# Peptides against a protein of PDB entry 5JNO, part 90

Target 1, 112 residues: chain A of PDB entry 5JNO
Amino acid sequence: MVAKFQPPPEYQLTAAELKQIVDQSLSGGDLACRLLVQLFPELFSDVDFSRGCSACGFAAKRKLESLHLQLIRNYVEVYYPSVKDTAVWQAECLPQLNDFFSRFWAQREMED

## One batch from the design tools (peptide; made by RFdiffusion4, then SolubleMPNN)

Design b1_p25_2_s2 (from b1_p25_2, 10 letters changed)
Fold by OpenDDE base, seed 1:
Structure b1_p25_2_s2 (fold): chain B 112 residues (1-112), chain A 25 residues (1-25)
Amino acid sequence: as target 1 above (112 residues)
Amino acid sequence: SELERARERALQVLDEMQAEEAAAA
């Protein structure tokens, strides 16, 4: 049997928390990026905070892993059901996530 | 905290990215 993906307790958002992020978002892609920041702040820091998550294991530095993306997609689907279609997810959300994440670290490299 | 500083910087980058996309549209 295949178990349904469940977020670790530390990544479980309440309805109110999710709504707050949605209210700040301009689009599905923007929502995905804001979820990335809220759920995984360690990906934007030089400090490794991945040890605290027993469910997702060790996270690679400065990389978006499949578990990160899957969790974000689950929350985006609540307000943008169309992303249940993989083609829509790949066209609307993944490019925004990748561009944002790459831009962040590229900017950091220029400032340092 | 360091995490809060990271979040603030990330959100600033995101806002700038969204502003540029809006201006290009």
Scores: peptide ipSAE 0.684, ipTM 0.939, DockQ to the pose 0.891; fails the geometry check
Fold by OpenDDE base, seed 2:
Structure b1_p25_2_s2 (fold): chain B 112 residues (1-112), chain A 25 residues (1-25)
Amino acid sequence: as target 1 above (112 residues)
Amino acid sequence: SELERARERALQVLDEMQAEEAAAA
């Protein structure tokens, strides 16, 4: 049997926390982006918060890794079950995540 | 904190992106 993905303790969201983010979201893709900010703030700062996560290991600076995306997808699926379909995930969520993340750091680079 | 500032800035960028998408639609 396939093992169920379990978020590391550092990235656990309560039902109330997830609902709050969902209430602020306009779409599955938007929800994905907001989850990215909530779960992985270290990707948006110079501070490394991933040191204590044995499950995540080393996270490359300014890089979205497979574990990040998988965790986000799992939460998005709770309210948008359609993203269980890989084609939907790739069409609705991944482009927004990549655009958002790239845009963020592009702006930061322009300021420096 | 630096963490909170980073989150706030990220959310601002997200809002800007959403505004541009809405304008293009």
Scores: peptide ipSAE 0.684, ipTM 0.939, DockQ to the pose 0.869
Fold by OpenDDE base, seed 5:
Structure b1_p25_2_s2 (fold): chain B 112 residues (1-112), chain A 25 residues (1-25)
Amino acid sequence: as target 1 above (112 residues)
Amino acid sequence: SELERARERALQVLDEMQAEEAAAA
């Protein structure tokens, strides 16, 4: 059987918190971006900050890592089950996430 | 806080990106 994914405690959202983000989202890709901001604000900060998983040793950096994407995808699937299909995830959500994240830091570089 | 300001800025960038995509479509 396939085990159910359980996020680390520091990245758990209540149903109400997730619904609030969903209500503000225009699409699955948009939801993914909003989840990125809510779950990992340290990725958007100039301050050196680390947020890790005690179980796997994951530490946040100024890049989107596989664990970030995995956590986001699991939440997106709740309201957009089509992203369970890897092809859909790669076509609808990953490009949006990468474009958003790159755009953010590109703008920050120009302001510095 | 610093993180809250970061979130606000990030969401602003996201909104701008969405607006540009909508205008181009």
Scores: peptide ipSAE 0.684, ipTM 0.939, DockQ to the pose 0.871
Fold by OpenDDE base, seed 3:
Structure b1_p25_2_s2 (fold): chain B 112 residues (1-112), chain A 25 residues (1-25)
Amino acid sequence: as target 1 above (112 residues)
Amino acid sequence: SELERARERALQVLDEMQAEEAAAA
């Protein structure tokens, strides 16, 4: 049997959902950024998920973690197999993800 | 919702970024 990527249930996208995002994307890097927004909208929100919930104690972290990047990369690979090459991933996708993420929060800071 | 608003704002930023990159190419 060939090993296949199986994301956690909470981060599963249907083929149709993924295709829709791909159709809106201009490149592998752009796709990565759009997947970031789709899968992890909490990274772009100031919502305090722990508010009113003493049990969860969740504190939003404004950083891209390994799990985020891994899940995004696996989806990007479906349509851009070249990102299986780490050098390509680091040259085409990671810079765009970081630039996008930092730009978003920089703008939010300036608007305050 | 707050998450929906955040998502929309993020996509706006992304579109602007991509437009700038395209213009610079």
Scores: peptide ipSAE 0.687, ipTM 0.940, DockQ to the pose 0.884; fails the geometry check

Design b1_p25_2_s3 (from b1_p25_2, 11 letters changed)
Fold by OpenDDE base, seed 5:
Structure b1_p25_2_s3 (fold): chain B 112 residues (1-112), chain A 25 residues (1-25)
Amino acid sequence: as target 1 above (112 residues)
Amino acid sequence: SELEQARARALEVLDQMLAERAAAA
């Protein structure tokens, strides 16, 4: 039996906050991307940022790590329970997250 | 703040990506 994951306080969204993001989302993959922006704005900034979460360990700059993805998936599951299936998560959410994140930094590099 | 600006820029890229997917469909 695996205990239900609980995010650190700095990554805890209220039901109202999550609902607001869901209302802006067109799909589970879109929701995942919007959650990425909401939870981890430091991944889209040129400025170093730390939330002081020792449990998260080291996070590489401009890289999506397993803990980021785990937190996002937990929230997506609230409104899209099908992503509990790993195959669905890998088909519907992960490709969009990776595409979005890589696109962002690719564009920023072209502008610099 | 700078983080707020980062969020805004990120959402612009997301909207662009979604628009491209819609156009391709």
Scores: peptide ipSAE 0.686, ipTM 0.940, DockQ to the pose 0.882
Fold by OpenDDE base, seed 3:
Structure b1_p25_2_s3 (fold): chain B 112 residues (1-112), chain A 25 residues (1-25)
Amino acid sequence: as target 1 above (112 residues)
Amino acid sequence: SELEQARARALEVLDQMLAERAAAA
């Protein structure tokens, strides 16, 4: 049995905050991407915002780690329960997250 | 701030991606 996932304090959203993001989202995949931006802005910046974090345990600067994805999935499940199914998560959310993240940094690299 | 600028740019890319997908549908 898998234990209940609990976000670190710095990544805990209130119900109101989550609802606001949901209201801006058109789908589960869209919600996942918006959560990525909201929760982990340091992944989109040249500045290392996670340097002072001792609780998150994240090591990669420009990489979507398993813990990032788990945190996002946990919130997406609140409004899109179907993503509890791994197959649905992998079909509807993961591709969009990866496409979005890759597109972002690909564009940044081309701006040099 | 740098953080705010990063978020803004990220959301611009996201909106662009969503627009492209909508046009392809």
Scores: peptide ipSAE 0.685, ipTM 0.940, DockQ to the pose 0.875
Fold by OpenDDE base, seed 4:
Structure b1_p25_2_s3 (fold): chain B 112 residues (1-112), chain A 25 residues (1-25)
Amino acid sequence: as target 1 above (112 residues)
Amino acid sequence: SELEQARARALEVLDQMLAERAAAA
C-alpha cells in the first residue's frame, strides 16, 4: 500500500480554500495550474524560498519538482478522481502544468 | 507584496493560456 502523502502545514489547504479554487476551475488541468499558483507563489517570483520546509527540502526557484506535482495531484484527485490513474494525470494535468509554467517564465525572460 | 504580485501575474498568464485554448478548440 502506498502511504498517504501529507503536505507540510504551509501547504495544507482547508476544504473551503480548495473548494474556492475548484469553483474557479474549468477542468482538472486548470485546477492543477491554479493550485500551483496558490500553493507555490515563490515559483513565480524572484523572492527566495524563505519558508524552512525541512520535509520538502530546498526547491529550485524556477523548476517544477516531483514534490510540487505530487502535492498538486493529491488535491486535484479530490475532485477529479480519474487522475488517480497515472495515464490520466500525464495526459490531462501534467502537460497543462508544464505549458503554463514554461509560458510564464518564457514571457518573463522576454520582458526582463 | 511581491508574492501577491507574482500570483496575480501568474493568473493573468493562465487566463490568457486558457482563452487561447478555448479559441483554438
Scores: peptide ipSAE 0.686, ipTM 0.940, DockQ to the pose 0.878
Fold by OpenDDE base, seed 2:
Formats: structure tokens, sequence, C-alpha cells
Structure b1_p25_2_s3 (fold): chain B 112 residues (1-112), chain A 25 residues (1-25)
């Protein structure tokens, strides 16, 4: 049996913090996007914060890595257990995450 | 801070995306 996933300390949300984000969300996909912003603000910044998170191994690149998605999914599952089903995750959350992230940087590139 | 500004900008984009999806539905 594989041990339950445990977020690195720098990406640990309290129940209250998570609930606050959930209260602002209308769906699992929406929640996923809001979690992306909350947990990984460095992905939306031009500043390299990779050195600040040696424990998680995240790199400040303009791409969503599997570890980012895995962490987000774990939090989403708390309120939307259906995303435990990979098909649901791929239909409801992944497309929105990718669209959101791509849209963000596409707009930024256009403004620069 | 720069991170806070990044979050704010990201959320603006998200809200815009959600609004467009709602309008198209």
Amino acid sequence: as target 1 above (112 residues)
Amino acid sequence: SELEQARARALEVLDQMLAERAAAA
C-alpha cells in the first residue's frame, strides 16, 4: 500500500484556507484553477522562485508539471471526490487548468 | 509584493475566462 500523499510544508493549506477558496468556487474545475493561483503564484510571475522551494523540487517554469497537478487534484478531491476518477479529472479539471494557464501567458506575451 | 500582483492578475484572467464560458453556455 502506497502512503497517502502529503503536501510539502510550503504548499500545506489549512482547512480554513481551503474552505475559503472553495467558497469562491463554482465547480471542481474552478476550484482547481483557484488552487493553482493560490499554491503556485510563481507560475504567474516573471521572477524565479525555484530556489525558495528546494524541498518540493518545483522549477519556476511557465508550464504545469505533473507534481503541480497532483497536488491540486488532492485538494480538489476533498470537496469533489468524483475527481478521483481519472476520466472526471480529465474532463472537468485538466481542460480548465490548461486553458486558464495558457490564456494567462498568451495575454501576457501580447501585452509585452 | 510581486507575487501578490501576479495572483491578482491571474485571478482577473480567470474571472474573465469564467464569464466568457458562462455567456457562451
Scores: peptide ipSAE 0.686, ipTM 0.940, DockQ to the pose 0.881

Design b1_p25_2_s4 (from b1_p25_2, 10 letters changed)
Fold by OpenDDE base, seed 5:
Structure b1_p25_2_s4 (fold): chain B 112 residues (1-112), chain A 25 residues (1-25)
Amino acid sequence: as target 1 above (112 residues)
Amino acid sequence: SELEQARQRALEVLDQMLAEAAAAA
């Protein structure tokens, strides 16, 4: 059996914080993208930030890693329980996350 | 801060992406 995922303290959102993001979101995929921005702003910065989990050794780079995705999915699941289904997660959230992240850096690369 | 500026820029890109998707529908 697999233990329930628990986010590191630095990525623990309160109910109010999550609700605020949800209120701004139009869909599960949109929510996922907004959570990405809120939780991991360093992924969108030109400055290298050393933010991660000291316990697991996770270090953020300009790449969406499994820990990022798992943490986001955990929060999205609160308001969109359907993403518990991996097929739904892969169809509704993952593509939007990847497209958004790729688009962001593609644009920055062209304009900078 | 630079992090906050990054967040705002990211959100602008997201909104643009969503707007384009809506226009294509």
Scores: peptide ipSAE 0.686, ipTM 0.941, DockQ to the pose 0.873
Fold by OpenDDE base, seed 1:
Structure b1_p25_2_s4 (fold): chain B 112 residues (1-112), chain A 25 residues (1-25)
Amino acid sequence: as target 1 above (112 residues)
Amino acid sequence: SELEQARQRALEVLDQMLAEAAAAA
């Protein structure tokens, strides 16, 4: 068995912080999107910020990388255990994350 | 800050997306 995934310190949420985000969410997919914004605000900025983890080596600036998704999924699983099933994760969360992220930058492209 | 401004903009887009999804359902 694989060791339990532990988020880097800069991406750790307290139970209270996570609960607050959950209270604002209507579904697992919605929660995933809100976690994306909370954990990685730099992905929504035109300015390159120095946020990152030297150990995990985040390099992409406008792409949802596997480590981003793993961190989000870990928190979603706390309140939606069904996403432990990869099929559920791919059906309920990934499409919304992709739609949200692409929509954001598509709008910014038109407004800029 | 610019980072907080980006976060707020992202949340606005999310709310718009959710509203449209609800209307289509």
Scores: peptide ipSAE 0.686, ipTM 0.941, DockQ to the pose 0.881
Fold by OpenDDE base, seed 4:
Structure b1_p25_2_s4 (fold): chain B 112 residues (1-112), chain A 25 residues (1-25)
Amino acid sequence: as target 1 above (112 residues)
Amino acid sequence: SELEQARQRALEVLDQMLAEAAAAA
């Protein structure tokens, strides 16, 4: 049996913090994108940023990794249990995350 | 900070996506 994913302390949101993000979200996909920004702002910055977590694997800049996606999905499931279904996750959240992340960096590349 | 600026820029992009989706619906 695969152990439950436990986020490091740096990525452990309180109920209040998660609720605040949920209140700003219009859908599960929107929530996923907002969680991406909240949890991993370094993915949107050219500045090296360390949260002091050595237990986490190496995070490549400008790339959504499985670890990022799994953590986001875990939080989304709290308010949108339907994403426990992989098909729903892949239809409702993953495309939004990928489009959002890709769009962000595409714009940055044009600006720079 | 640069990190906060990046966060705000990201949220602006997200808002733009949401607006476009709403307009296309």
Scores: peptide ipSAE 0.686, ipTM 0.940, DockQ to the pose 0.886
Fold by OpenDDE base, seed 2:
Structure b1_p25_2_s4 (fold): chain B 112 residues (1-112), chain A 25 residues (1-25)
Amino acid sequence: as target 1 above (112 residues)
Amino acid sequence: SELEQARQRALEVLDQMLAEAAAAA
């Protein structure tokens, strides 16, 4: 068996922190987006910020990488177990994440 | 901080997106 995924310390949320985000969320897709903001603020900033996992090799890029998505999915699964099904994840969370992230940077590019 | 400001801006965009989706539904 493969060991249960554990987030690296820099991306670990307490139960209370996760609950707080959940309380602000209206759906699994919404929760996913809020987790994206909470866990990876560097993806929304022009600041030269580096936060990396030695095991994961995270780099601050303006794109959503598979490891970002995997980490978010693991947290979403706590309250929305149905996203363990890849089809559900791809229908309920991925489109929202991609649309949100793209929209954010599109708007920023239009700002003076 | 600039990172916190970025978070707030991101959340504003998210809320706006959610509002538009609700209006279109």
Scores: peptide ipSAE 0.686, ipTM 0.941, DockQ to the pose 0.877

Design b1_p25_3_s1 (from b1_p25_3, 14 letters changed)
Fold by OpenDDE base, seed 2:
Parts: sequence; structure tokens; C-alpha cells
Structure b1_p25_3_s1 (fold): chain B 112 residues (1-112), chain A 25 residues (1-25)
Amino acid sequence: as target 1 above (112 residues)
Amino acid sequence: SAALQQRVEQVLQEYSQEQLQQRLA
């Protein structure tokens, strides 16, 4: 028996918080994008630690990693259980997440 | 940042509306 996944405390949503996001969503893909914004606002930040710290040279990554996607998928499954099927997740949610995320940074790049 | 949040929300709403229009077409 595999234990149910529990998000880290900083990414734990209550039922009421999740419902609020769902009420604003028109689809599973839309819900996924809204969860991305709510759970990981740091992914949309221009903060570059390499500029502020010459010693560490750390640069923030502008990509969606497996842990981000898995956590989002876990919440989407609550209201859209069909995304438990990987094919559905890859057709209805992943393209929307990637398109939204890339659009955001493309627009920001054009304004720089 | 409030400015950053507003930009994110703006892009999200525009993208969401475009996807909705495509689904309804």
C-alpha cells in the first residue's frame, strides 16, 4: 500500500481554498493554470539571485519541474478525476500549463 | 509584489478567455 501524497505545508490547500479556485475555473486545464499561479508565484518573478550575490551565482530557473506538475495534478484530480489517466493529463492540462507559462515570459521578454 | 500579481492575473485571464473562445467555436 502506497501512502497518499501530502504536499509540503507551504503548498497545502484547504478544501475551501481549492473550491474558491475551482469556482473561477472553466476547465481542468484552466484550473491547472490557476493552481500554478497560486501555489508557485516565485516561478513568475524576475528575481535573479546571481545579480545580487556574486559569491553564490545562483540563478532562478524558469521552468516547470516534475514536482510542480505532480502537485498541481494532485489538486486537479480532486475535481477532475479523469486526469488520473496520463493521456488525459497530457492532453487537457500539460499543454495549457506550458502555453500559459511560456506566454507570460514571452510577453515579459518583449517588454524588456 | 502587487504589480507582478496583476501582470500574472492579466495574462491568465487573457489566456483563459482565448481558450474558452476556441472551445465554443
Scores: peptide ipSAE 0.485, ipTM 0.889, DockQ to the pose 0.836
Fold by OpenDDE base, seed 1:
Structure b1_p25_3_s1 (fold): chain B 112 residues (1-112), chain A 25 residues (1-25)
Amino acid sequence: as target 1 above (112 residues)
Amino acid sequence: SAALQQRVEQVLQEYSQEQLQQRLA
């Protein structure tokens, strides 16, 4: 039997916090985007984290990784259990996440 | 930062509104 996924403590939302986000959401895809913003604000930052350390050479990647998506999906499932079906997740949430994330960075690129 | 949060929220609201309009059309 597969163990249930548990989010890291820094990404743990209370029931009240999640409900507040849900109340602002118009759909499962919209909820997913709002969760992305709340859980992973660092993905929207262009701050060079290596500036303070010349030796580390760390370069942040602007992409949604599997762990990000899985964590978001777990919260979305609480109010939209249909996303447990991978086909529904890939049709109703995943494209919206990618579109929103890409739009954000596309606009930032035009400002440069 | 406040500036970053404001920018993210602006894009989010615009995107959400567009998706809503498309669904209702």
Scores: peptide ipSAE 0.485, ipTM 0.890, DockQ to the pose 0.852
Fold by OpenDDE base, seed 5:
Structure b1_p25_3_s1 (fold): chain B 112 residues (1-112), chain A 25 residues (1-25)
Amino acid sequence: as target 1 above (112 residues)
Amino acid sequence: SAALQQRVEQVLQEYSQEQLQQRLA
């Protein structure tokens, strides 16, 4: 048996909090993007708390990690069970997450 | 910061609107 994934306390949403986000969402992909913003605001920050580390510096903040994606997927599954299928996740949510995240940083780069 | 949050939400809303339009087309 595989152990159930449990999010860290700082990323634990109540049913009410999740429902609020869902109510604002237009699709599973949209929900995923909204969860990204709500759960991981640090990924959008210009603050480099790991300055001096080439492996975990500012550039590292501009990449979505597997744990981020897994946590988002787990919440999306609550209202969109079809994303349990990896093919559905890769078609309906993952591209939207990457596109949104890349767009944000591309715009910021052009303004610098 | 509040300014950063506003920027993120702006990009999110623009992206969400574009996705909705594509889905409905």
Scores: peptide ipSAE 0.484, ipTM 0.889, DockQ to the pose 0.853
Fold by OpenDDE base, seed 4:
Structure b1_p25_3_s1 (fold): chain B 112 residues (1-112), chain A 25 residues (1-25)
Amino acid sequence: as target 1 above (112 residues)
Amino acid sequence: SAALQQRVEQVLQEYSQEQLQQRLA
């Protein structure tokens, strides 16, 4: 069988930390968005670090990667086991994540 | 930065409230 996904140490949440986020959440989709913000603040930043050259103008794509989504899903499953079903994940969480992330950057584009 | 965090939280709050009201409607 496929090995269980283990998050990198910097993305490991304690039960207490996760509960705090859950307590602020209104739904599974909302929880997913809050986890996105808490776990990956770098995805919301314009600050990009290029290897050896910050002046190169390198910018990471404003895109949610599969690894990010997988990690978020794993945490959401703790309190919303139904998202173990891919159909539920794709209906209740994934669209909300993409919508929220897109909205953020759309607003930023208007400010630039 | 604090300013970035504030923006993120603001968007999150607005989005969350909209989602909530949509479910209630």
Scores: peptide ipSAE 0.489, ipTM 0.890, DockQ to the pose 0.844

Design b1_p25_3_s2 (from b1_p25_3, 14 letters changed)
Fold by OpenDDE base, seed 2:
Structure b1_p25_3_s2 (fold): chain B 112 residues (1-112), chain A 25 residues (1-25)
Amino acid sequence: as target 1 above (112 residues)
Amino acid sequence: SKELEELVQQVLEEYSEEQQREREE
């Protein structure tokens, strides 16, 4: 048997929490963006890890990684099963995620 | 940060509304 994907405990949503987000969403793409905000608030913060540690030289990249996208897709799939099709995911959710994420950082850059 | 959360929510709602308008056109 192929084991079902299990998100890390810190990214586990209850059925009630997921339903609440779904009730606020008008599309699969909208749901994906809302899940991005709820699951990964750290992606929206200016965390300069190198600022506090000169020896680390580590800078967090402002990008959506495969794990982030997979987690979001798995939750979206519960209410929008059509995203199981990669073509649908790439047309209805992935562009919206990237656009939203880019818009946020564009706004942040304007404030600096 | 409350300010950061407000900015995220603002961008989210603006984008959501824009996408909704585009779907209705």
Scores: peptide ipSAE 0.614, ipTM 0.923, DockQ to the pose 0.856
Fold by OpenDDE base, seed 4:
Structure b1_p25_3_s2 (fold): chain B 112 residues (1-112), chain A 25 residues (1-25)
Amino acid sequence: as target 1 above (112 residues)
Amino acid sequence: SKELEELVQQVLEEYSEEQQREREE
């Protein structure tokens, strides 16, 4: 028996919260991007590591990890069950997520 | 920050609108 996926508490959305995001979304891919913003705002901010280590200058990687993508997919599936098919997920949501995320950082770097 | 949130939202809406136009074409 496969255990039901349970998001960590910090990434738990109520039905009302999810519906609000869905109401703003025009497609499954659009919903995925909106979920990315709502669930993981930290991925869009610069992390200041200099306070913890002035010598190393470590910078956080600007990438979407498997956990981020899995969490988003699980919520998208609620209103777009077709994304349970990996081919659909990879065609309709994953490219949009990557494009949006890349566009953001490209824009961010131009404004800095 | 507010400025960051505004930037995220701006990019999101612009991208969303572009995707919508592409679907309608």
Scores: peptide ipSAE 0.613, ipTM 0.922, DockQ to the pose 0.858
Fold by OpenDDE base, seed 5:
Structure b1_p25_3_s2 (fold): chain B 112 residues (1-112), chain A 25 residues (1-25)
Amino acid sequence: as target 1 above (112 residues)
Amino acid sequence: SKELEELVQQVLEEYSEEQQREREE
């Protein structure tokens, strides 16, 4: 028996919030990208304030970690249960997440 | 910031549109 994954409080979405994101999404991969933006806005910033210092300018990490991916997958599964299959997750969501995230930072680098 | 949020949304929507086109081809 496996326990249900419980997201940390700061990454918990209400049913209404999740539905709003789903309503904007055109696919499982698209939903995943939108969840990335909503759940982890700090990953798109040059400064990470999660360490408790808003003044010191701590650099943000530009990578998707296992926790980020697991949280996103759990929410995607609610409306796209097929992603419970790892092969589907790796084909339909992971590439899209990585592509989108990379595109964003590529764009940011060109702005400097 | 507003500027960052706008950039994120811009990239997101552009990527979403591109992916949609590719799926339809």
Scores: peptide ipSAE 0.615, ipTM 0.923, DockQ to the pose 0.857
Fold by OpenDDE base, seed 3:
Formats: sequence, C-alpha cells, structure tokens
Structure b1_p25_3_s2 (fold): chain B 112 residues (1-112), chain A 25 residues (1-25)
Amino acid sequence: as target 1 above (112 residues)
Amino acid sequence: SKELEELVQQVLEEYSEEQQREREE
C-alpha cells in the first residue's frame, strides 16, 4: 500500500477552502496561480519577519521551490487529474505559475 | 499589507483574463 501525500499543517486546505478557490478558477493553470497566492503570501514580499530575524530582517527569495510546486500540484490534481501527467503539468501549469510570479516582481521593480 | 494584497490580486486577475482570451482564440 502507498500512503497518500499529506501537506504540512500550515499549508492544509479544507475541502470548502479548496472548492472556493476552484470556483474562482477558469483552468488548471489559473487554479495553480490562485493557490500560489493563498498558500504562500510570503513569496510576494521582500521581507518575511515570521521566518527570519525580526531585528536584522529576513529577505524572501524570489523563486518557486520544489515544495511550493509539489503542494500546488497536489491540490490542482484533485480537480484536474490530467496534471498527474508530468508533461501536462509542465505544459499547462508550470509556465503559468512562473509567468504570473515573474510578472508580479517585474511590476514591483518598475514601481521602485 | 493590504496594499500588497491588492497588488497581488490585480496582477492575478489581469493575468487570468489574458490567459482566458488566449484560450478562446
């Protein structure tokens, strides 16, 4: 028997919470981007005082790491089982995640 | 901050709408 993946407690969504996000989503890639915002708000700020030194400041890295991507994928595949195929995930969801994330930071840099 | 949250949502919705238009073409 193979156990199902369980996200860490800090990144657990209830069925109702996930459904709410899905209802706002128009595609698997769109759902992935919305999950990114909901699960990892710290990735959209320069300093994360909850994870680092409050006195010296903790700079958040502007990159999506494997844990972020895996957690998002696990939720996406609940409603879009096709993303279980790595080729589909890489063609439909990853480009949108990276594009959205890059656009956000590009805009932030333009405002500075 | 609230301002940051609003910016994130703005970029998200603009991107979402753009992707929707591309799918319809």
Scores: peptide ipSAE 0.613, ipTM 0.922, DockQ to the pose 0.862

